Peptides against a protein of PDB entry 1MQS. Designs and how they scored, part 212

Target 1, 223 residues: chain A of PDB entry 1MQS
Amino acid sequence: ILKMLFLNKDLNNNDNITTITDDIFNQQEIIWKVLILDIKSTATISSVLRVNDLLKAGITVHSLIKQDRSPLPDVPAIYFVSPTKENIDIIVNDLKSDKYSEFYINFTSSLPRNLLEDLAQQVSITGKSDKIKQVYDQYLDFIVTEPELFSLEISNAYLTLNDPKTTEEEITGLCANIADGLFNTVLTINSIPIIRAAKGGPAEIIAEKLGTKLRDFVINTNS

## One batch from the design tools (peptide; made by RFdiffusion4, then SolubleMPNN)

Design b2_p30_6_s4 (from b2_p30_6, 20 letters changed)
Fold by OpenDDE base, seed 3:
Structure b2_p30_6_s4 (fold): chain B 223 residues (1-223), chain A 30 residues (1-30)
Amino acid sequence: as target 1 above (223 residues)
Amino acid sequence: SENEKIQNALNKRGEDLTKEFYKLIEEYKK
């Protein structure tokens, strides 16, 4: 998320948010940007970042995508919104109206192929494709309660995993879902985890599955 | 390292989607 606010430039993942923002603020000229959010992404941003962090990241104004927004044709905009047809249409309308100088589009979850095609088709008609600088998709399949703590919000996961009546097949299935969520978390925060799990239980299964997913991701990306 | 490989892959993801987007734009302009 912080990386997104800096137009997806490489950041040192080993540093705290405060340290990163301070270093950038002190060493580089801040690019002032507008941040466009929806309800879901607002909750996410609020859970991870402080108001001061946004300012230090160069966010001068933030607003909801469905709200009326004043044109700032000389200011770049970062969109961080759900991948929906509605949001795509709004982005395209903003593009048509020259609402901002540049558009950095970040979807909160995986962008379906059909929506990508729709976005591209609409943008192609406008003749203003050069203003779209980035199209990224994130993987917000988790809820952040604290900067260092998050939840996948899988109902009754703990109970299911600890119920002696739960079948091995059910456990395996649930572990796969948890691993998917963790994988998405890694992609979202762009932070490589140290995987630690107790041996002989569901945690180990999850750890193994997560490791496999990460390795497969590397292979698929490099193919 | 494996960690570096993963990090590089993460960085590449966004670039790939952006490239695909522009590819599609060119196709629709034809």
Scores: peptide ipSAE 0.462, ipTM 0.843, DockQ to the pose 0.581
Fold by OpenDDE base, seed 5:
Structure b2_p30_6_s4 (fold): chain B 223 residues (1-223), chain A 30 residues (1-30)
Amino acid sequence: as target 1 above (223 residues)
Amino acid sequence: SENEKIQNALNKRGEDLTKEFYKLIEEYKK
């Protein structure tokens, strides 16, 4: 989440949120941004970040995607929203209206291929694709009760998970790696997040694997 | 560190998705 707020730049993962924000604040000029959320992502952000963290990350305003928002054509926007057709249409509409200077799109969960294609198709028609700087998604929706952010480094994860040529074994392996990463993050943060995953996809596999790891860990620790 | 590995993985995923997005844009402009 913090990485997202800093436009997905590399952050030192060994530092706590405060140290990271302070270091960035001291070393770089703050880029002021608008944060666009939905109901689900609002809960996620609120569980992980404090108001001061948002400010230190350069978030000047945060709003719901369905709310009427004033144009800020000179301000970059970070979208952190659910991967739905409705949200995609709103983003495209915002793009058409030049509501913001740049668009950093982060989906809260895995973006289905059909929605990616829909987004790309609509954006291509606008002729304003250059304003979309990033399109990111996450494997899982999670709510953390404590402000801890984690990042997983998985190469070609999206492509691998959504490529029809990818074997079940490859998917399983990737999901295991993701679950391992999440598990390590949870242990590092020392807080167990609520894990939510879409049914019938890799996210569910990851969630199950993570759940098993957490359960095993708890059993072994109490044992 | 494991955390670094995780973050790198997430970053790579995002980069890949972004790349795929732009690839699709180019295909639709054609």
Scores: peptide ipSAE 0.487, ipTM 0.854, DockQ to the pose 0.397; fails the geometry check
Fold by OpenDDE base, seed 1:
Structure b2_p30_6_s4 (fold): chain B 223 residues (1-223), chain A 30 residues (1-30)
Amino acid sequence: as target 1 above (223 residues)
Amino acid sequence: SENEKIQNALNKRGEDLTKEFYKLIEEYKK
C-alpha cells in the first residue's frame, strides 16, 4: 500500500512506515497527489495507515470514487479501487473530463482480462492514453485489523470446517478460498511465512494449497 | 531470498499489467 502511494516506486521495505515516509520526505521532493478510493479500499487504508501517514506520503486529498470531485487538472491521482465495470467507467469518465493530470490506477484485487480489455478499449477511444501512467492490481482480499493480525472475513469458517454435515466438496472449496486469501496476504505484506499446519485436517489442505500457489506465482512471474 | 523473489514478482506483475494495457491500447487504435 505504501508503495502504491509513492507511485509504485521501489522503497526500502525493511523500514517501518514512519521511517520510509520520513526518508522520502527528507530525500526527495514530495509529490502531492489525490487518492481516490471506494468503500472497500477505504476500510483497508484506514486499517493500515494513519492520517499522518497519508499526508507524509503526499496525499493532500482523498475522496470516494462515486463522490462528486472537483477537477484538479494539475494534480496526479492515485486510484485504489475494486476492479469493477462501474469503477472502470468512472475512471474513464474522469479521464475524459481531464479531472487530473496523471492517472495511477491500482485495483484492490486481480483485474480480470475482460475488464482490462474494456478499460483499454475505452481509454483508446478517448485519445488520452498518455495520461494513464500505471495499471496495477493488488491482492487485498483480507481485512487488516492489526499489523500482525488479519481476517479473511469468511463467515463461520471454523464451524463449517468442523461440521460433520459439511461435504468434502464444500470443505475443499472453503479451503481453496482460505488459501487464496492467505496467498493475497502474503503478497501484500511481502513476507513469506513459515507455514505450520496441524496434520490430518483442513489446515493441512490449506497449507498445501497455499504452498502451491506461492510456488506457482514465483515460477510464473519469473518466466 | 524468498522475500526478494516475491517482491520482484509483484513488481513484475504490475509492470506486465501496465505493458499489456498499453499493448491493448495500440491494438484498439489500429
Scores: peptide ipSAE 0.468, ipTM 0.858, DockQ to the pose 0.672
Fold by OpenDDE base, seed 4:
Structure b2_p30_6_s4 (fold): chain B 223 residues (1-223), chain A 30 residues (1-30)
Amino acid sequence: as target 1 above (223 residues)
Amino acid sequence: SENEKIQNALNKRGEDLTKEFYKLIEEYKK
């Protein structure tokens, strides 16, 4: 998320948000940007970043995508919204109206192929594709509660994994879901974790699944 | 290393999507 706010430039992922923002604020010229959110992404941003963090990241204004936003034709915009047809249409309309100087589009989750094609098709008609600088998709199937603590919001996960009545199939399924969430987290923060898991339990299963997913991702990305 | 490969893949993800987007735009302009 923080990387997104800095236009997906390389950041030192080993530092906490405060350190990163402070360093950038002190060492680099701040590019002031508008941040466009939807309801879902607003919740995410609010859980991860403080108001001061946004400011230090150069976010001068943030608004909901469905709000009537005033044109800022000289200001670059970061969109961080759900990959929906509705949001795509709004983005395209904003592009048509020259609402911002540059468009950095970040979807909160994986962008389906059909929507990518739709976006591209609509943008091609506008003749203003040069204003779209980035199209990224994120994986936000988690909630950040603390800078180093997050929840996958899987109901009763702890209870299920520790209940002796839980079937092996249920455990396997839950572990898969947890691994998916962790995988998405890794992709979102763009940082490779050191996976530590206790042996002989669900944690090990999760770790193995996560490792596999990461390896598969590498293969798929490089293919 | 495996970690390096993963990191490289992560870095490439956004660039690939952007690239694909522009590719599609060019196709639709024809």
Scores: peptide ipSAE 0.452, ipTM 0.835, DockQ to the pose 0.559

Design b2_p30_7_s1
Fold by OpenDDE base, seed 1:
Structure b2_p30_7_s1 (fold): chain B 223 residues (1-223), chain A 30 residues (1-30)
Amino acid sequence: as target 1 above (223 residues)
Amino acid sequence: VEKKFFSKKYTINPETGEVSEELVYENVNV
């Protein structure tokens, strides 16, 4: 998130937010930016950053994407929003209207290919693709608590998987999401794991799904 | 606690509309 606020420049991540912002403030002239959020990303930002942190990062104003926003044609904009058709259309409309000088787009989760293609097509039609400086999505976010332990931090995963009232469809869907997260983690670590899971439960389902994904990936990359 | 953020960077070719993808990851100490 902090990297996003500094236009995804390389930051020395070994320091706390205050030290990083202070160092940048002292070393380089702060670029003032507009931060555009949605309801989901607002909650995320609020959980991680304080108002003072945003200011130190050069955020002059933050607004919701669905709100009427005044044009600031000389100010770069950072979008941190959900990857939805609605948000894409709004961004494209903002681009068409020259609402900001530059557009740094960060999606809060993985952008589906169909939406990426839609974004690309719409941007190309506007003739203003040069204003789109960056497009990022969140492919995977996980926390490493120990050298060999990490968490996908999926809310209520344990409860959902162990609740007798949970439907098979819900379990299957959640297992698929977990498997996708694990697969992306493996790709990030760049190591093929030995998968160990308890038998007779959701862990086995996840392991099987992950195994299939890994096998398919290895076959396709060695091909 | 080390948080690892993995993302894709997309670049849109203005002439062709083709999209290139780059995998980007960062480690953040929390």
Scores: peptide ipSAE 0.196, ipTM 0.719, DockQ to the pose 0.327
Fold by OpenDDE base, seed 5:
Structure b2_p30_7_s1 (fold): chain B 223 residues (1-223), chain A 30 residues (1-30)
Amino acid sequence: as target 1 above (223 residues)
Amino acid sequence: VEKKFFSKKYTINPETGEVSEELVYENVNV
């Protein structure tokens, strides 16, 4: 996240975020930027960074992507949003309208190929591809609540999984979503976890799905 | 806490619209 805020430049490995931001603030010219978020990424940023950290990173204004935003044609923008068709369309519209000087796009999770192609196609049509400076995807489908605890922030997950009226299809779908979120978290941590789950319930289903994803990933990367 | 992040960098060819991807690993102290 910090790297993103500094336009994905290499940061010196200092132990403390505050120290890093202070050092950068003192040693480098601060590039003032706008940060564009969605609801999910807002929660993520808020859990990891303090308001002062954003300011030290040169974030002057942060706004929601769906909000009406004033044009700042001389200011670069960092997008940190979910990889959705809606968000892509908004970004492209912002590009068309010359809303910002430069566009640094960071998706909160893996960008599907079809959406990447859609983005590329739309950008090419605008003739303003030079303003797109970066396109990254990340694996931050989680919120850090404590140093050793995180949440996927899936609304009503517990209720849905324990409601007798919930269909098997709904349970399966939700378990898949949870497994995807956990997988993305693991990729971010860059370590293979020990998975512990209660037997005979949704937790076991999720664990199995996650295990499969991890195995497939390890095999494909070592191959 | 030192965290390793995995991301993909995408580059869009402005003329052809072709997209290239690169895996990027980042060490960030968070």
Scores: peptide ipSAE 0.209, ipTM 0.726, DockQ to the pose 0.429
Fold by OpenDDE base, seed 4:
Structure b2_p30_7_s1 (fold): chain B 223 residues (1-223), chain A 30 residues (1-30)
Amino acid sequence: as target 1 above (223 residues)
Amino acid sequence: VEKKFFSKKYTINPETGEVSEELVYENVNV
């Protein structure tokens, strides 16, 4: 996240966030930026960074992607949002309207190929691809709540999984989403976890899906 | 604890719309 706020420049990762931000703030000319978030990424940022950290990173203002945002054509923008069609469309619209000077796009989780192609196609049509400076997939689809506890912040997950009215397809879909989030989390930790789940319920389904994803990933990476 | 983060950098070809992908590894001390 901090790297993203500094436009994905190499940072001395041996220092803590405070030291890094202080050093940059004191030694380098601060590039003031706008940070555009969605609901999910707002929670993520809030769990990791303080308001003062954002300021020290050169974030002058942060806003939700769906909010009515005033044009700042001379200010670069950092998008840190979920990889959804809706968010892509909004970003493209912001690009079309010259809302910001430069666009640094960071998706919170894996960007599906179809959405990437959609983004590329829309951007190409605008003729303003030069304003897009970066597109990253961050794989930060989780919120750290405690040192050994994190949340994917999936709305109503428990209710959906336990509601007798929920269809099997809905459960399967939700389990897949959870598994994707966990997989992305594992990628950020760069360690293969031991998966433990209760048997006979959604947790087992999720564990199996996650296990498959991890196995596939390891195979593909070692290939 | 040094944690490795994986990210993908995407580059969009402005002329063709083709997208290239680069896997980026970051070591972060958490």
Scores: peptide ipSAE 0.209, ipTM 0.712, DockQ to the pose 0.490
Fold by OpenDDE base, seed 3:
Structure b2_p30_7_s1 (fold): chain B 223 residues (1-223), chain A 30 residues (1-30)
Amino acid sequence: as target 1 above (223 residues)
Amino acid sequence: VEKKFFSKKYTINPETGEVSEELVYENVNV
């Protein structure tokens, strides 16, 4: 998130932005920018950053994407919003209207291919693609709790999987999401894991889904 | 606690609308 606020510029060579120290804020030229959020991302930002942190990062104003916003044609904008058709259309409209000088787009989760293509197509038609400086999505978010243990930090996953009221469809959907997360993690490790899971439960479903994804990936990469 | 973030960077070709993808990752200690 901090990297996003600093326009994803390579902060100093130490890949480990460990501590939000005053030093990180002091060493960089403060570029004043607007932060555009949605309801979901507002909650995310509020959980990790203080208002003062935003100011230190050069955020002059933050607004909701669906709110009427005044044009600031000389100010760069950071979008941190959900990857939805609605948000994409709003961003493109903002681009068309020259609402900001530059557009740094960060989606809060993975951007579906169809939406990416839609965004690209719309942007190409506007003739203002040069104003779009960055497009990022959240591919994977996980926490390493131990050297050999990590968490995808899916809220209420255990409760959902063990609630008798949860439908099979909901379980299957959640398992798919978990498998996707694991798959993405494996891609970063750059090794094919041996999958072990308890039988007769969601873990087995996840393992099967992950196995399929890995097999498909290996086939496609060796092709 | 080390939090790892992985993102895809997308570059849009202004003429063709073709998109290139790059995986970017960041480690953040929380």
Scores: peptide ipSAE 0.214, ipTM 0.733, DockQ to the pose 0.309

Design b2_p30_7_s2
Fold by OpenDDE base, seed 3:
Structure b2_p30_7_s2 (fold): chain B 223 residues (1-223), chain A 30 residues (1-30)
Amino acid sequence: as target 1 above (223 residues)
Amino acid sequence: NKKLFANVKHTINPETGEVSEELVYQTVKV
């Protein structure tokens, strides 16, 4: 969540950001932003951040996505909303109306392929795709001891996992590949992560596979 | 304590509307 508020920039500072320390906020140039939420994400943000934390993160205004919002064409916007057709349509409408200068879109959960394609098509039609700076959804959450940024460079993994035509075997195979990549990363970091994943989707499958690999590794190493 | 986030980055082709994706792992110092 904090990373999202800082436009997903690498916060290279070694300090345990478990505590929103003043140091996290002091090291970066404050970019003033608008935060667009829905009811679900409002509850999430409120549970993690204080009002003062939002201000320190450069959030000038926060509003609900369904509320009538005043245009701020010179201000970047962070969307943190549920991946629904309704929210996508609102975002696209905001884009069409030049409501904000830049759009950083973060979905609270996995964006289905059909909705992603719909978003892409609508955005392409507007001719304003350059204003969309980021489109993220959260897939997996790990706690590790050392910071590393990497990509597994798996092409169309998300599309494959969210395509209704994809077979269970294909999903399982892809999840195994992702888990292998993550496992290799964990080994490189030389730290055992805490694995968290959303329930009921491919993330859970990946988490389970990764967990098994890590457990097996620990058992074999201690042995 | 650092938190590793695995996010899917979606890239939209502005001309075709085609979507590409990348699994991005970001470590955030927690």
Scores: peptide ipSAE 0.140, ipTM 0.680, DockQ to the pose 0.301; fails the geometry check
Fold by OpenDDE base, seed 4:
Structure b2_p30_7_s2 (fold): chain B 223 residues (1-223), chain A 30 residues (1-30)
Amino acid sequence: as target 1 above (223 residues)
Amino acid sequence: NKKLFANVKHTINPETGEVSEELVYQTVKV
């Protein structure tokens, strides 16, 4: 969530943003942003962050996506909303109306392929795709004790996992590869995570595979 | 408490409408 509020920039500084230390906020030019939420994400943000934390992250205003929001054409916007057709349509409408200068879209859970394609299609029609700077969705959430950012460099993983034409075997294989990558990362960090995943999709498969690997590792290490 | 996130970054090609993806893992201290 905090990374999202900082526009998902690679915090190159090895500094474990462990502590929202005043220093992290002081050194970077604070880009003021608008945060657009839905009911679900509001609850999530409220559970993790205080209003003062949002301000420190450069969030000047937060609003519900369904609310009538005033145009701020010179201000970048962060969307953190559920991956629904309704929210996509609203975002596209906001784009069409030049409501904000830049659009950083973060979905609270995995974005189905059909909705991604719909978003892409609608955006392409607007001719304003350059204003969409980022689109993220949440695939898995693990609680670990130490911070590291990495890429598994798996090409087309998301597309493969969300393509209805992909076979179950292909999905299972890819999920295994992702789980292996995560496992290796966990080992490198030397911390055992709490694994959370959305139910009914590849995320759950990955979580289960990772959980099994971690359990096996712990058993073997303690043995 | 630190959280490890696995996210997919989607990039929309403005010219073609094609979507590219990047799987990104990040740990965030909470």
Scores: peptide ipSAE 0.101, ipTM 0.655, DockQ to the pose 0.274
Fold by OpenDDE base, seed 1:
Structure b2_p30_7_s2 (fold): chain B 223 residues (1-223), chain A 30 residues (1-30)
Amino acid sequence: as target 1 above (223 residues)
Amino acid sequence: NKKLFANVKHTINPETGEVSEELVYQTVKV
């Protein structure tokens, strides 16, 4: 969430914004931005951040996506909303109307392929794709004790997992690679995470594989 | 409590509409 509020810039500079400390706010140039939420994400943000934390992160205004919002064409916007057709259409409409200068889109959960394709198609038609700076979804989440940032450097993983032409064997292999990467990260943290994943998709497969690896590791370490 | 997140970063090609993607993992103190 904090990285999202800082436009995920620290992903490039290895600076893990791990804590809302005054040091983070003092070292980074404060970019003022608008935060666009839905009902679900509002509850999430409210549970984690205080109003003062939002201000310190440079959030000048926060609004619901379905509310009438004043245009701020010189201000970047962060969307943190559910991956729904309705929200995508609203974002695209905001893009068409030049409501904000830049669009940083963060979905609260995994974005289905059909919705990703719809978003991409609509954005391409607008001719304003340059204003879409980021599109993130939350594929997997875990409760861990230590801060880390890493990439598995697996190209086209999401596309492969969601391509109907991809074989079950290919999916299983890719999920195993992802689980291995996560497992290695967990080992460096030296704690057993609580694993959460969306049901009915590759995320569940990854979670199951990771869970098995962790259980096996714990059994072998305690033996 | 700290959370580990695995996010998919999607980049839309403005000319073709094709999407590139990257898996990014991060932990954030909550």
Scores: peptide ipSAE 0.149, ipTM 0.702, DockQ to the pose 0.271
Fold by OpenDDE base, seed 2:
Structure b2_p30_7_s2 (fold): chain B 223 residues (1-223), chain A 30 residues (1-30)
Amino acid sequence: as target 1 above (223 residues)
Amino acid sequence: NKKLFANVKHTINPETGEVSEELVYQTVKV
């Protein structure tokens, strides 16, 4: 969440923004932003952040996505909303109306491929795709002991996993590669994460594979 | 307690509308 509020920028390779420390403020110019939420994400944000924390993160205004919002064409916006057709349509409408300067879209859960394609198509039609700076969805939640931001640099993982032409063997192989990357990360941080994954998708497969690897590692290191 | 988050970064090609993705992982101290 904090990383999202800082536009997912690498803060001096300390991607572990676990606490709003004074050091974060001293190292980076505060970019003032608008935060757009829905009812669900409001509850999430309110549970972990105080209003003062939002201000420290450069959030000057926070609003509900369905609320009438004044245009701020020179201000970047962070969306943290549910991955629904309705929210996508609102975001696209905000883009069409030049409501903000830049759009940082963060979905609260996994974005279905059909909705991603819909978003991409609508954005393309507007001719304003350059204003969409980020689109993130929440694929996996893990509890790790040390904050690290890392990329597995697995190309087209999401597309491959969601392509109906992809074979079960290919899915399994890719999930294994992702799990290996996550496992290596866990080893680097020297902590055992709590793994949370959505059921019925690739995330569950990855979680199971990672869990197995971690269990095997713990057993082997304690033996 | 630290949380590991895995997010998919979706990039939309401005010219073609094609979507690419990157898995990004972050840890947050809870």
Scores: peptide ipSAE 0.164, ipTM 0.714, DockQ to the pose 0.285; fails the geometry check

